# Ledger of designs, part 44: peptides against a protein of PDB entry 4J2C

Target 1, 107 residues: chain A of PDB entry 4J2C
Amino acid sequence: MEDPFFVVKGEVQKAVNTAQGLFQRWTELLQDPSTATREEIDWTTNELRNNLRSIEWDLEDLDETISIVEANPRKFNLDATELSIRKAFITSTRQVVRDMKDQMSTS

## One batch from the design tools (peptide; made by RFdiffusion4, then SolubleMPNN)

Design b2_p16_7_s4 (from b2_p16_7, 10 letters changed)
Fold by OpenDDE base, seed 3:
Structure b2_p16_7_s4 (fold): chain B 107 residues (1-107), chain A 16 residues (1-16)
Amino acid sequence: as target 1 above (107 residues)
Amino acid sequence: RKELREQHRKFYVDSV
């Protein structure tokens, strides 16, 4: 059985890229109202929020795997470097999401 | 994400 961590990681990375694109568009729409319709603003905002929510959910699952692996080190036998990379990915991705959410909440 | 969650459960949770 393959470790689903990498599949989820890939989906998270894809969702992050999508969210960043939506975030940029969201910013552009708010910066220049003459180019923005309420419909596009609402659509962009909703799509962005949905992507961010999906990422956060996936990160919780990924974070759980860390706890499970650390509680059962002999079963999974993950390399220390790989485990560090996994942790770093979760941490950095959470920060990326947080930054976007912070900017959205203050607008 | 349902299939991924199921794979997660089978690999990490059910196996320990």
Scores: peptide ipSAE 0.389, ipTM 0.858, DockQ to the pose 0.838
Fold by OpenDDE base, seed 2:
Structure b2_p16_7_s4 (fold): chain B 107 residues (1-107), chain A 16 residues (1-16)
Amino acid sequence: as target 1 above (107 residues)
Amino acid sequence: RKELREQHRKFYVDSV
């Protein structure tokens, strides 16, 4: 059976890239109102929030796998380096999401 | 996401 962690990781990475693009546009729209329509602001904001929520949901699933693996090391035989990479990915991705959310909450 | 969640369950939860 294939480890689904990598598939979910890939989906998260794709969603992060999408969110970052939306976030960039979001900041541009709010920093220069003369070039922004209410419709685009609302659409961009909604799409961005949806993407961020999707990422957070996937990260919860990924984080759960860490706990399961660490509780059952003999069953999964995960390399220490790989486990570190997985943990780092979750931590860094959560920070990326948090940074965007923090800026959105202060807009 | 539904299929991925099922795969997650089968691989990590049901396998222990």
Scores: peptide ipSAE 0.392, ipTM 0.859, DockQ to the pose 0.834
Fold by OpenDDE base, seed 5:
Structure b2_p16_7_s4 (fold): chain B 107 residues (1-107), chain A 16 residues (1-16)
Amino acid sequence: as target 1 above (107 residues)
Amino acid sequence: RKELREQHRKFYVDSV
């Protein structure tokens, strides 16, 4: 059986890219009301929030895998380098999400 | 998503 970690990682990466695009549009709409309709603002905001929530959900699953692997090192036999990369991905992605959420909450 | 979660469960949870 294949390790699903990297499949989920790929989905997270895609969602992050999507969220970043939506976030940029979100900021543009707020900066120029003349080009912004309520419908587009609402759509963009909702899509952005949905993507961020999906990312956070997947990160929780990925984080769980780390705990399971660390609790059962003999079963999974991951080397320290790979485990470090996995942890770093989760940490950095959480920060990216946090930064966008912080900016949205202050607007 | 459901399929991935199922794979997650089978690989990480049920295997230990």
Scores: peptide ipSAE 0.397, ipTM 0.861, DockQ to the pose 0.826
Fold by OpenDDE base, seed 4:
Structure b2_p16_7_s4 (fold): chain B 107 residues (1-107), chain A 16 residues (1-16)
Amino acid sequence: as target 1 above (107 residues)
Amino acid sequence: RKELREQHRKFYVDSV
């Protein structure tokens, strides 16, 4: 059976890119109200939140895999470097999401 | 994502 980690990682990466684009638009809409409609603001905000939520859920799944692997090292026999990369990806992605959420909550 | 969740379960949970 193939490890699904990389598939989920790929989906997270796509969602991050999408969220970053939406976040940029969200920022632009709020910076220039004359060009922004309530509908677009609401749509953008909703899409952004949905993407962020999806990322967070996927990260929880990815994080669970780390815990399982570390609890059963001989069963999965993952390379230490690979495990570190997986952990770093989760940590850095969580930070990216947190930064966007923090800015949204203070607006 | 339901399929991915199922794959996750089969690979990580059921295999342990």
Scores: peptide ipSAE 0.392, ipTM 0.858, DockQ to the pose 0.837

Design b2_p16_8_s1 (from b2_p16_8, 7 letters changed)
Fold by OpenDDE base, seed 3:
Structure b2_p16_8_s1 (fold): chain B 107 residues (1-107), chain A 16 residues (1-16)
Amino acid sequence: as target 1 above (107 residues)
Amino acid sequence: SRIEELLKKLQEKLEK
């Protein structure tokens, strides 16, 4: 059975990049009012928040996979190194999302 | 979704 974790990982990474693009635009709109309409600000803000929520949801499910594997080590062939890599991805990605959310909250 | 597929695969292994 193939482990699709790496595929999901890639999709989450892509989603993060998309969110970062939206975040950059969000920042630009707020920094230069002459180029910003309320409509675009609202749209960008909502799209960004929705993307971040989606990422967080995926991370929760990925985190669950870790728990399942750790609770059933004999049923899965993942070694400690692979589990560490997966955990690190989830942790670091959560931090990236958190950083964007924190900046949005303080605006 | 890929996430759902992943969780499903894990669950299937647990049931075997």
Scores: peptide ipSAE 0.148, ipTM 0.769, DockQ to the pose 0.103
Fold by OpenDDE base, seed 1:
Structure b2_p16_8_s1 (fold): chain B 107 residues (1-107), chain A 16 residues (1-16)
Amino acid sequence: as target 1 above (107 residues)
Amino acid sequence: SRIEELLKKLQEKLEK
């Protein structure tokens, strides 16, 4: 059976990079009104929110896979190191998303 | 995304 966790991990990583780019632009637009149109602000804000929600959804599903594996150790052969890597990825990615969301909510 | 496939495969494994 193929383990596509690493593929999903890569997709989430790309989504994070995209979100970070959108977040940077979002910050720039709000900081310098001379270069910002309402249309671009709205587009950037919406795209950013959509990306963040997508990431959060994938993280929830990835987290569920870990729960399933841990609840059924006889059926899955993931060692402690691999599980640790997967958990760390989810935790750190959630923090990155949370940081962006916190900054958006204070604006 | 591939996450759906992953969950499906895990579910299939659980059914065996």
Scores: peptide ipSAE 0.149, ipTM 0.770, DockQ to the pose 0.098
Fold by OpenDDE base, seed 4:
Structure b2_p16_8_s1 (fold): chain B 107 residues (1-107), chain A 16 residues (1-16)
Amino acid sequence: as target 1 above (107 residues)
Amino acid sequence: SRIEELLKKLQEKLEK
């Protein structure tokens, strides 16, 4: 069976990078009003939120794949190391998203 | 989507 987990992982990583860029711009716009328009603030905020939601959605599905594998170990020949890597990716990515969301909610 | 494909493949394997 072909395992496209790494492909989805790559897509999530790309989305995280995009979100981080948007987050950086978001902070810049709020820190210096002279460089900001309401239109750009709104656009950046919406794009950032959309990206974060997309990431969270994919992480939930990726997490489900792990649950399925762990519930049916005889059906799937995944090395423990690989499974650990997948779990670590989801956990660390969730934290990155959470950190951005926390800063947005307190601004 | 790619994630849907992944879940589908996993589900198919469970049914075998």
Scores: peptide ipSAE 0.145, ipTM 0.765, DockQ to the pose 0.099
Fold by OpenDDE base, seed 5:
Structure b2_p16_8_s1 (fold): chain B 107 residues (1-107), chain A 16 residues (1-16)
Amino acid sequence: as target 1 above (107 residues)
Amino acid sequence: SRIEELLKKLQEKLEK
């Protein structure tokens, strides 16, 4: 069976990069209101939220794959190292998303 | 999506 987990991982990573770019712009817009339009702020905010939500959904699905494998380890033959890598990716990515969300919620 | 296909494949394997 083909395991496309790494492909999905890559897609999530790209989404994170996009979100980080949007977050940076969001921060810049809020730091210099004189050069920022409400329209750009709204657009950037909405795009950022959409990206973050998409990432969170993908992470939930990836987390489900781990749960399935852990419940049936002999069927999927993934060793502890690989599972650890996958879990670490989800955990760290969730933290990155959470950090951005926390800053947005307190602005 | 790829994640959906992954979940589908996992489910199929569980059913075998």
Scores: peptide ipSAE 0.136, ipTM 0.760, DockQ to the pose 0.099

Design b2_p16_8_s2 (from b2_p16_8, 7 letters changed)
Fold by OpenDDE base, seed 2:
Structure b2_p16_8_s2 (fold): chain B 107 residues (1-107), chain A 16 residues (1-16)
Amino acid sequence: as target 1 above (107 residues)
Amino acid sequence: SRVEELMEKLQKKLEE
């Protein structure tokens, strides 16, 4: 049975890129309110929050897959290197999301 | 969703 983790990983990466674009626009809108409508600010903020929430949800499930694999090593052919890559992806992605959330909460 | 598919595949693998 094929492990589609890498496919989900790619989709999460795309979602992160989208969130980063929204975050950049969010910062621009807040830096120059004279050129920003309240509607665009609200839309951008909501879209960003929704994307971040979606990413966090996916990361939780991906993290659970790690636990399942580690609890059943004989049923999954994943070496230490692959597991480390998957763990690192989840950790680093959570950090990226956290950084954006922290900046949003302190603004 | 793709993550749901992943979880389902893992479950099937566990039952093999």
Scores: peptide ipSAE 0.160, ipTM 0.770, DockQ to the pose 0.105
Fold by OpenDDE base, seed 5:
Structure b2_p16_8_s2 (fold): chain B 107 residues (1-107), chain A 16 residues (1-16)
Amino acid sequence: as target 1 above (107 residues)
Amino acid sequence: SRVEELMEKLQKKLEE
């Protein structure tokens, strides 16, 4: 049975890129109020929040798969290196999301 | 979704 974790990982990475683009626009809008409309700020903010929530949800599911694999190592044949890579991806991605959320909450 | 598919395959693997 093929492990589709890498596919999901790629999709999460793409979602992060999208969120980062929205975040950049969000910061630009707030830095130049003279050219920013309330409507665009609201739209960008909402889209960004939606993307971040989607990423967080996917990370939770991926985290669950890791827990299941760790509980059944013989069934999935993932070595410590692969598990470490997967855990690191989740951890680092959560940090990226957290950084954006922190800046949004203090703005 | 891909993650849902992953979870389903994971469950299937556990049942083998």
Scores: peptide ipSAE 0.151, ipTM 0.763, DockQ to the pose 0.105
Fold by OpenDDE base, seed 4:
Structure b2_p16_8_s2 (fold): chain B 107 residues (1-107), chain A 16 residues (1-16)
Amino acid sequence: as target 1 above (107 residues)
Amino acid sequence: SRVEELMEKLQKKLEE
């Protein structure tokens, strides 16, 4: 049975890229009021928050898949390298999301 | 969703 982890990984990566773009716009709007309307600020903020929440939700599910695989190693054909890659992806992605959230909470 | 599909496939493997 094929493991679609890499497909979900790709979708999360795309969501991260989208969030980073929204975050950049969010910072620009707050730094230069002459280019910002309340409507765009609200829209950008909501879209950014929604994207970040979606990413976090997917990461939780991906993290669960790792736990399942580790608890049942004979059922899944994954070597240590692949498992490490998956863990590293979740850890690094969580950090990227956390960094954006921290900056939003301090602004 | 793809995540749900992933979880379902994992569950299927566990039941084999």
Scores: peptide ipSAE 0.156, ipTM 0.768, DockQ to the pose 0.104
Fold by OpenDDE base, seed 3:
Structure b2_p16_8_s2 (fold): chain B 107 residues (1-107), chain A 16 residues (1-16)
Amino acid sequence: as target 1 above (107 residues)
Amino acid sequence: SRVEELMEKLQKKLEE
């Protein structure tokens, strides 16, 4: 049985890119009110928050997989390097999400 | 979802 972590990782990465696009639009709308309607602002804000929440949920599940693997090393063929890569991905992705959330909360 | 699939695969592996 192959570990599909890398597939999920890719999907989370794509979701982050989508969120970043929404975040960019969100900033543009707030920077130039003449080009922004309240409807688009609200829609963009909600879509962004929903996407970020979804990413966070996926990261929690991915984080749990690491705990499971570490607790059962004989069940999985993952070395320290691979585990480190997975942990780093989760940590860095959480930071990216947190940065967007922080900027949204200050607005 | 892919995450659910991952968790299911892990669980299956644990049961082997």
Scores: peptide ipSAE 0.160, ipTM 0.768, DockQ to the pose 0.106

Design b2_p16_8_s3 (from b2_p16_8, 8 letters changed)
Fold by OpenDDE base, seed 5:
Structure b2_p16_8_s3 (fold): chain B 107 residues (1-107), chain A 16 residues (1-16)
Amino acid sequence: as target 1 above (107 residues)
Amino acid sequence: SRIDELFEKLQKKLEE
C-alpha cells in the first residue's frame, strides 16, 4: 500500500500546478483588460481561490500528522530525513500559496 | 479520504 502522506502530497502538488496556471492567467487578464471579460476573470478567480483553499486544507492535515509523529517518536519509525522532507514540503507550499494570495489581495 | 487513512494508521500505532 502506498504511503497516504505521499498520496496527499501528490494531490497537493497537482492543485499547486493548477493554481499556478490559473494565477498566470489571472495576471494576464488583469494586465490587459482589453482581452479580458468579466466572466473569465470571475471564473479564473473563483477556481484559483478554490484550489488555494484545497491546498491549505490538505497542508493543515499533513502538518497535523507530523505533529503527532514528533510527539511520539518512539511509536513511529519515520526517518529524520523523511520528516525534514515532509516539513520542507509543507513550508515551501505554504509560501507559494501565500505569495499568490498576497498578490490577489493587493490587486 | 486518503489522509483519513493516514490518521487511522497513526491512531492504531498510538494505541499499541
Scores: peptide ipSAE 0.064, ipTM 0.687, DockQ to the pose 0.091
Fold by OpenDDE base, seed 2:
Structure b2_p16_8_s3 (fold): chain B 107 residues (1-107), chain A 16 residues (1-16)
Amino acid sequence: as target 1 above (107 residues)
Amino acid sequence: SRIDELFEKLQKKLEE
């Protein structure tokens, strides 16, 4: 009964929130090495990367579902607003992930 | 997985 896209969307949103928290901590650890252990830095970095990778994987799958639907409009009559929301979610989430990755790569 | 379920539903629709 539950829309699988919506469920995955929710999981991605949770992962984004987690990643943002980890990213914040990652930034703090790098800004003040005196309060940071190498172990925490490594753990935070790895957890962050794992979350980002998970998000990217889900976004690829979600994006594929949209492509399938759009390629077969006769079979799927999705509401235009809903389709727009789905696309916007993927686009904006990818940007959020990209921003974090860019900052990590430049550090 | 849930995403797999979505794909399966889509596949089913395509076959109708």
Scores: peptide ipSAE 0.059, ipTM 0.682, DockQ to the pose 0.093
Fold by OpenDDE base, seed 4:
Structure b2_p16_8_s3 (fold): chain B 107 residues (1-107), chain A 16 residues (1-16)
Amino acid sequence: as target 1 above (107 residues)
Amino acid sequence: SRIDELFEKLQKKLEE
């Protein structure tokens, strides 16, 4: 049985990679109007926002699993290292999302 | 979904 946490983690990582690609394109479109159509800008912006929203939603669920485990440590066989890895993933991913959102909000 | 499965597993553990 595969740990569902890692499955969701993988999905989040894929969404992050997709978002980063979309963000790069978004930046390029805004920097060079000669290569940008309003249609592509809108599509890219919407896809980017959707990916970021999806990531944030998954992170909330993953974060809740951490809280449940920490509230009931005797019920779960997770060592401190694995728990730290899971926490670090959530924290770092949130930062990546926040960085992109901050740049989008200032443009 | 897999996240739902995770929560179900967690819930099962809590009920033990």
Scores: peptide ipSAE 0.056, ipTM 0.673, DockQ to the pose 0.092
Fold by OpenDDE base, seed 1:
Structure b2_p16_8_s3 (fold): chain B 107 residues (1-107), chain A 16 residues (1-16)
Amino acid sequence: as target 1 above (107 residues)
Amino acid sequence: SRIDELFEKLQKKLEE
């Protein structure tokens, strides 16, 4: 059986990749109105927001699992390397999401 | 997501 954290990590990464593509299209649509319709702008914006929200939700859950493990080290014997990888993934992913959200909020 | 499976496993271990 696959590690549940790894599975969710993969799902989040896919959502990040999707969001990045949507974000790029979003910026392109806003920069070149001649190629943009209101419908596509709205669709892209909504899809992007949905993906970002999904990512944030999963990151919160993943973060909670780390907290539980750290609070009960005798029950869960994750080595320091694996724990660091999980924390780094959450931190870096949050930054990626934040960057996109910041750009959207200032548009 | 499969995060629920992780939480369930964690809870099981916490109860042991």
Scores: peptide ipSAE 0.059, ipTM 0.682, DockQ to the pose 0.091

Design b2_p16_8_s4 (from b2_p16_8, 7 letters changed)
Fold by OpenDDE base, seed 1:
Structure b2_p16_8_s4 (fold): chain B 107 residues (1-107), chain A 16 residues (1-16)
Amino acid sequence: as target 1 above (107 residues)
Amino acid sequence: SREEELFKKLQEKLKK
């Protein structure tokens, strides 16, 4: 069986890529109403929000696993380097999501 | 989903 963390990480990464594309389209649609239909705006907005929500959910769970491992390092014996990589992934991904959400909330 | 299933297994392992 594959490492569950890596599987989720992969799915989050895909969702991030999708969200970034949707976010770009979202900004374009709002900047030029003449090229945008309400249907596309709504679809893009909803898809974007759904992706962001999915990412945030997974990040919370991933973050919890890290906390559990750190609480009992002897039991899990996860390599320190790997742990750092996992933390960095969560931190950076949260920042990416936050940046998009901040821009959406102010537009 | 496969993702959710695998993650749940991980969580269960971590909680023990």
Scores: peptide ipSAE 0.145, ipTM 0.715, DockQ to the pose 0.135; fails the geometry check
Fold by OpenDDE base, seed 5:
Structure b2_p16_8_s4 (fold): chain B 107 residues (1-107), chain A 16 residues (1-16)
Amino acid sequence: as target 1 above (107 residues)
Amino acid sequence: SREEELFKKLQEKLKK
């Protein structure tokens, strides 16, 4: 079967896309109050937070698997290139999440 | 979820 890491990676990517869409709507709602209801703002905010939390949780687990592989590299067929790709994915995704969270916290 | 179950299996294999 396929490497479960890729499955989780895919789900994280979907969650990121969803979060980015929600974040965009969130910014639009706050930018133009005439088109926004408090209900939609609250819903959007909650959904956004939930997605971000889901992403962060998955990233923690993915990070753990990397640590396990690095502790015993010969046991696994992951070469340095693949590990680098996985690490880069986690790092870049965390940055994307962080950027959204930073903007939310300063609004 | 499917994702969680597959990941759980991965973690278990990695920890062995």
Scores: peptide ipSAE 0.152, ipTM 0.718, DockQ to the pose 0.136; fails the geometry check
Fold by OpenDDE base, seed 3:
Structure b2_p16_8_s4 (fold): chain B 107 residues (1-107), chain A 16 residues (1-16)
Amino acid sequence: as target 1 above (107 residues)
Amino acid sequence: SREEELFKKLQEKLKK
């Protein structure tokens, strides 16, 4: 079985890709109202927000595991490079989410 | 979900 962290990472990455697709559609719908119904706008917005929320939740949990490992490094003996990769993933993903949220909040 | 279950297992292991 794969490391559970990697499994969650993969699912988060899929959710990010989905969110980015929804965000693109969201942008298109708002840019040209003639091509959009209120129903599609609402659906897209809702799905996008749900995906972003799901990602944020997973990231919080993943971040917790990092904190636990860092609190007792001798117990887990994770490779420093791997730990760095995990931390970087969380940080970069949070930034991606934040960028989309910022654009949504100002629209 | 499978994801959540696997993660919970990981968390429990880490918290011990």
Scores: peptide ipSAE 0.158, ipTM 0.725, DockQ to the pose 0.136; fails the geometry check
Fold by OpenDDE base, seed 4:
Order: sequence, then structure tokens, then C-alpha cells
Structure b2_p16_8_s4 (fold): chain B 107 residues (1-107), chain A 16 residues (1-16)
Amino acid sequence: as target 1 above (107 residues)
Amino acid sequence: SREEELFKKLQEKLKK
């Protein structure tokens, strides 16, 4: 069976890029009310939250794959570098999501 | 195995 990690990683990266774009627009709309409609604010906010939720869900699954591999290191034989890259991706992505969520919660 | 089941789960999610 093919290792799905890199595929899911790619989907997460796409969602992060989308979320960052939406977050930028979200901040712009709130900073300049004269250019903002309630409809666009709501749409942007909802799309942003949906993307963030999707990312968090995928990260949970990816994190579980790490646990499975670490429980059976001889079976999967991932080198230390690859495992570190996977862990770092999850950690850094969680931080990116958290930063956006924190800013949204204080708005 | 646990990983195989998870891989299947992830693959199914990717189809959506």
C-alpha cells in the first residue's frame, strides 16, 4: 500500500495557502470598513474557518501516522531525516493555524 | 495493520 503522507501533506499545504489568502482578505476587510460588505466578511470568515478546520483534521491523521510508524520502526523503515521532516511539518503547520485562529478570536 | 487501515482511510478522504 502506498504511503499517503506526502499526498495529504500536499493537500494540507494547499489549504494553508488558501487560508493565508483568505486571512489576508479578512484582515483587509476589517481594516477598511468602507470597502467591506457584511456578505463578503461572512463569506471570507466562513471559508477561512472551513480551511482551518480541514487542515486541523488532516494534521490529526498525519500525526497518527507518525505514531504508527514510531510504534513499528522496523516495519516501515523510514530514515530519521524523513521522520523529522514529517514531524516538523505537522508542528509548524499547527503553529500557522494557531496564529490565524488567535488573531480571529481577538477580533 | 493499523497503518494500512489508516492509509485506506486517508485514501478514501482524498477521493472526496
Scores: peptide ipSAE 0.143, ipTM 0.733, DockQ to the pose 0.397; fails the geometry check

## One batch from the design tools (peptide; made by RFdiffusion4, then SolubleMPNN)

Design b2_p17_1_s1 (from b2_p17_1, 11 letters changed)
Fold by OpenDDE base, seed 4:
Structure b2_p17_1_s1 (fold): chain B 107 residues (1-107), chain A 17 residues (1-17)
Amino acid sequence: as target 1 above (107 residues)
Amino acid sequence: SRLEEIFKKYMERLKAK
C-alpha cells in the first residue's frame, strides 16, 4: 500500500487555494455593495464555508494518521523530518483556515 | 471517490499495525 498522505496533502492544498479565492471574492463583495448581489454573496459564503469544512475534515483524518504513526514509530519507518513536515503542514493549514473563519465571523 | 477509497484503505492498514 502506497502512502497516500502526499495525495491528500495535495488535495488539501488545492482546496485551500480555492477557499482563499472565494474568501477574496467574499471580501470584495462586502466592501463594494454596488457590485454585489445578495445571491452572489450567499453563494460565495456557502461555497467558502463548505470548502473550509472539507479542509478541516481532511486535516482531522491526516492528524489521526500522525497519531497512529507516533504510537508505532518502529513499524512505519518514517523519517523524523518527514513526520515533522506532515505535522507542520496540518498546523499551518489549520491556522490559515482559522484566520478566514475568524474574519468571516466578525464581518 | 478514489481518494476516499485510498485513504480508507490506508487508515485500515495503519490501525492494523
Scores: peptide ipSAE 0.043, ipTM 0.612, DockQ to the pose 0.137
Fold by OpenDDE base, seed 5:
Structure b2_p17_1_s1 (fold): chain B 107 residues (1-107), chain A 17 residues (1-17)
Amino acid sequence: as target 1 above (107 residues)
Amino acid sequence: SRLEEIFKKYMERLKAK
């Protein structure tokens, strides 16, 4: 049985990197109106939200796999160390997403 | 087991994502 967790993790990591870039641009556009157009603000905002939503969806799926594997990690060839790494990834990534969402909601 | 079957199906779904 193949474990697709690393595949989804990779997709999440790419989406996080993209979101961080979009978020940086988003903040720059809002902080300097002279360089900002409504079109770019809207595009950046939409792309950022789409990426954040994608990340949250994937994290939900990853979180579900954790719950299943925790029932019998040995049966699924995962040890406590690997589970800890996966949990840490999900937790830290959720925090990154939350920080960006919080700033967007208060702008 | 039921849990194993659920996991297998879920993993296949994740691979097809």
Scores: peptide ipSAE 0.076, ipTM 0.660, DockQ to the pose 0.264
Fold by OpenDDE base, seed 3:
Structure b2_p17_1_s1 (fold): chain B 107 residues (1-107), chain A 17 residues (1-17)
Amino acid sequence: as target 1 above (107 residues)
Amino acid sequence: SRLEEIFKKYMERLKAK
């Protein structure tokens, strides 16, 4: 059976990819208003925010799993390398989300 | 959702260990 962490990781990665595409379009729409409609701006903004919110929620859950495993890693048969990879994924993904949110809040 | 169910079971397993 697959490790549930990887399932969530996959969904987060999918949401990140979607968000990055939406974010790019969002920036394009705001940088060139002549090509933008209010409807597309609203749709893009809402979809982007929804994806970012979903990612943040999943990362909180993943972070909780890390805390549990770190309390007794050998009990869960996860070595230090795997834990580091999982922690790095959460940290780097949070940064990606933060960067997009920061730009959206200052636009 | 499917993901939520998977995660809930995962968390239950982790907490039960």
Scores: peptide ipSAE 0.060, ipTM 0.631, DockQ to the pose 0.082; fails the geometry check
Fold by OpenDDE base, seed 1:
Structure b2_p17_1_s1 (fold): chain B 107 residues (1-107), chain A 17 residues (1-17)
Amino acid sequence: as target 1 above (107 residues)
Amino acid sequence: SRLEEIFKKYMERLKAK
């Protein structure tokens, strides 16, 4: 069975891609009301928020796994390179989510 | 989801060690 971290990582990556697409559409709809319906705006906004929330939740769990492993290095023996990759993924993904949320809050 | 449940169990296992 595969490492659960990688499974969740994959799900997060998919959710990020989905969110980015929704964010793009969200921006387009708000910038050109003539091509937008209230229904599509609401749907897009809700789906986007849900995806972002899901990502944040998963990142919190992923971050916790790293903390646990680092606190108990003798118990888990995780490759240092892999640990670095995992940290980088969480950090960069968190920033991507933050950027979208910031733009939504200022619009 | 099934995957989410697996991950939760994994987390609990980590905390229990």
Scores: peptide ipSAE 0.059, ipTM 0.631, DockQ to the pose 0.137

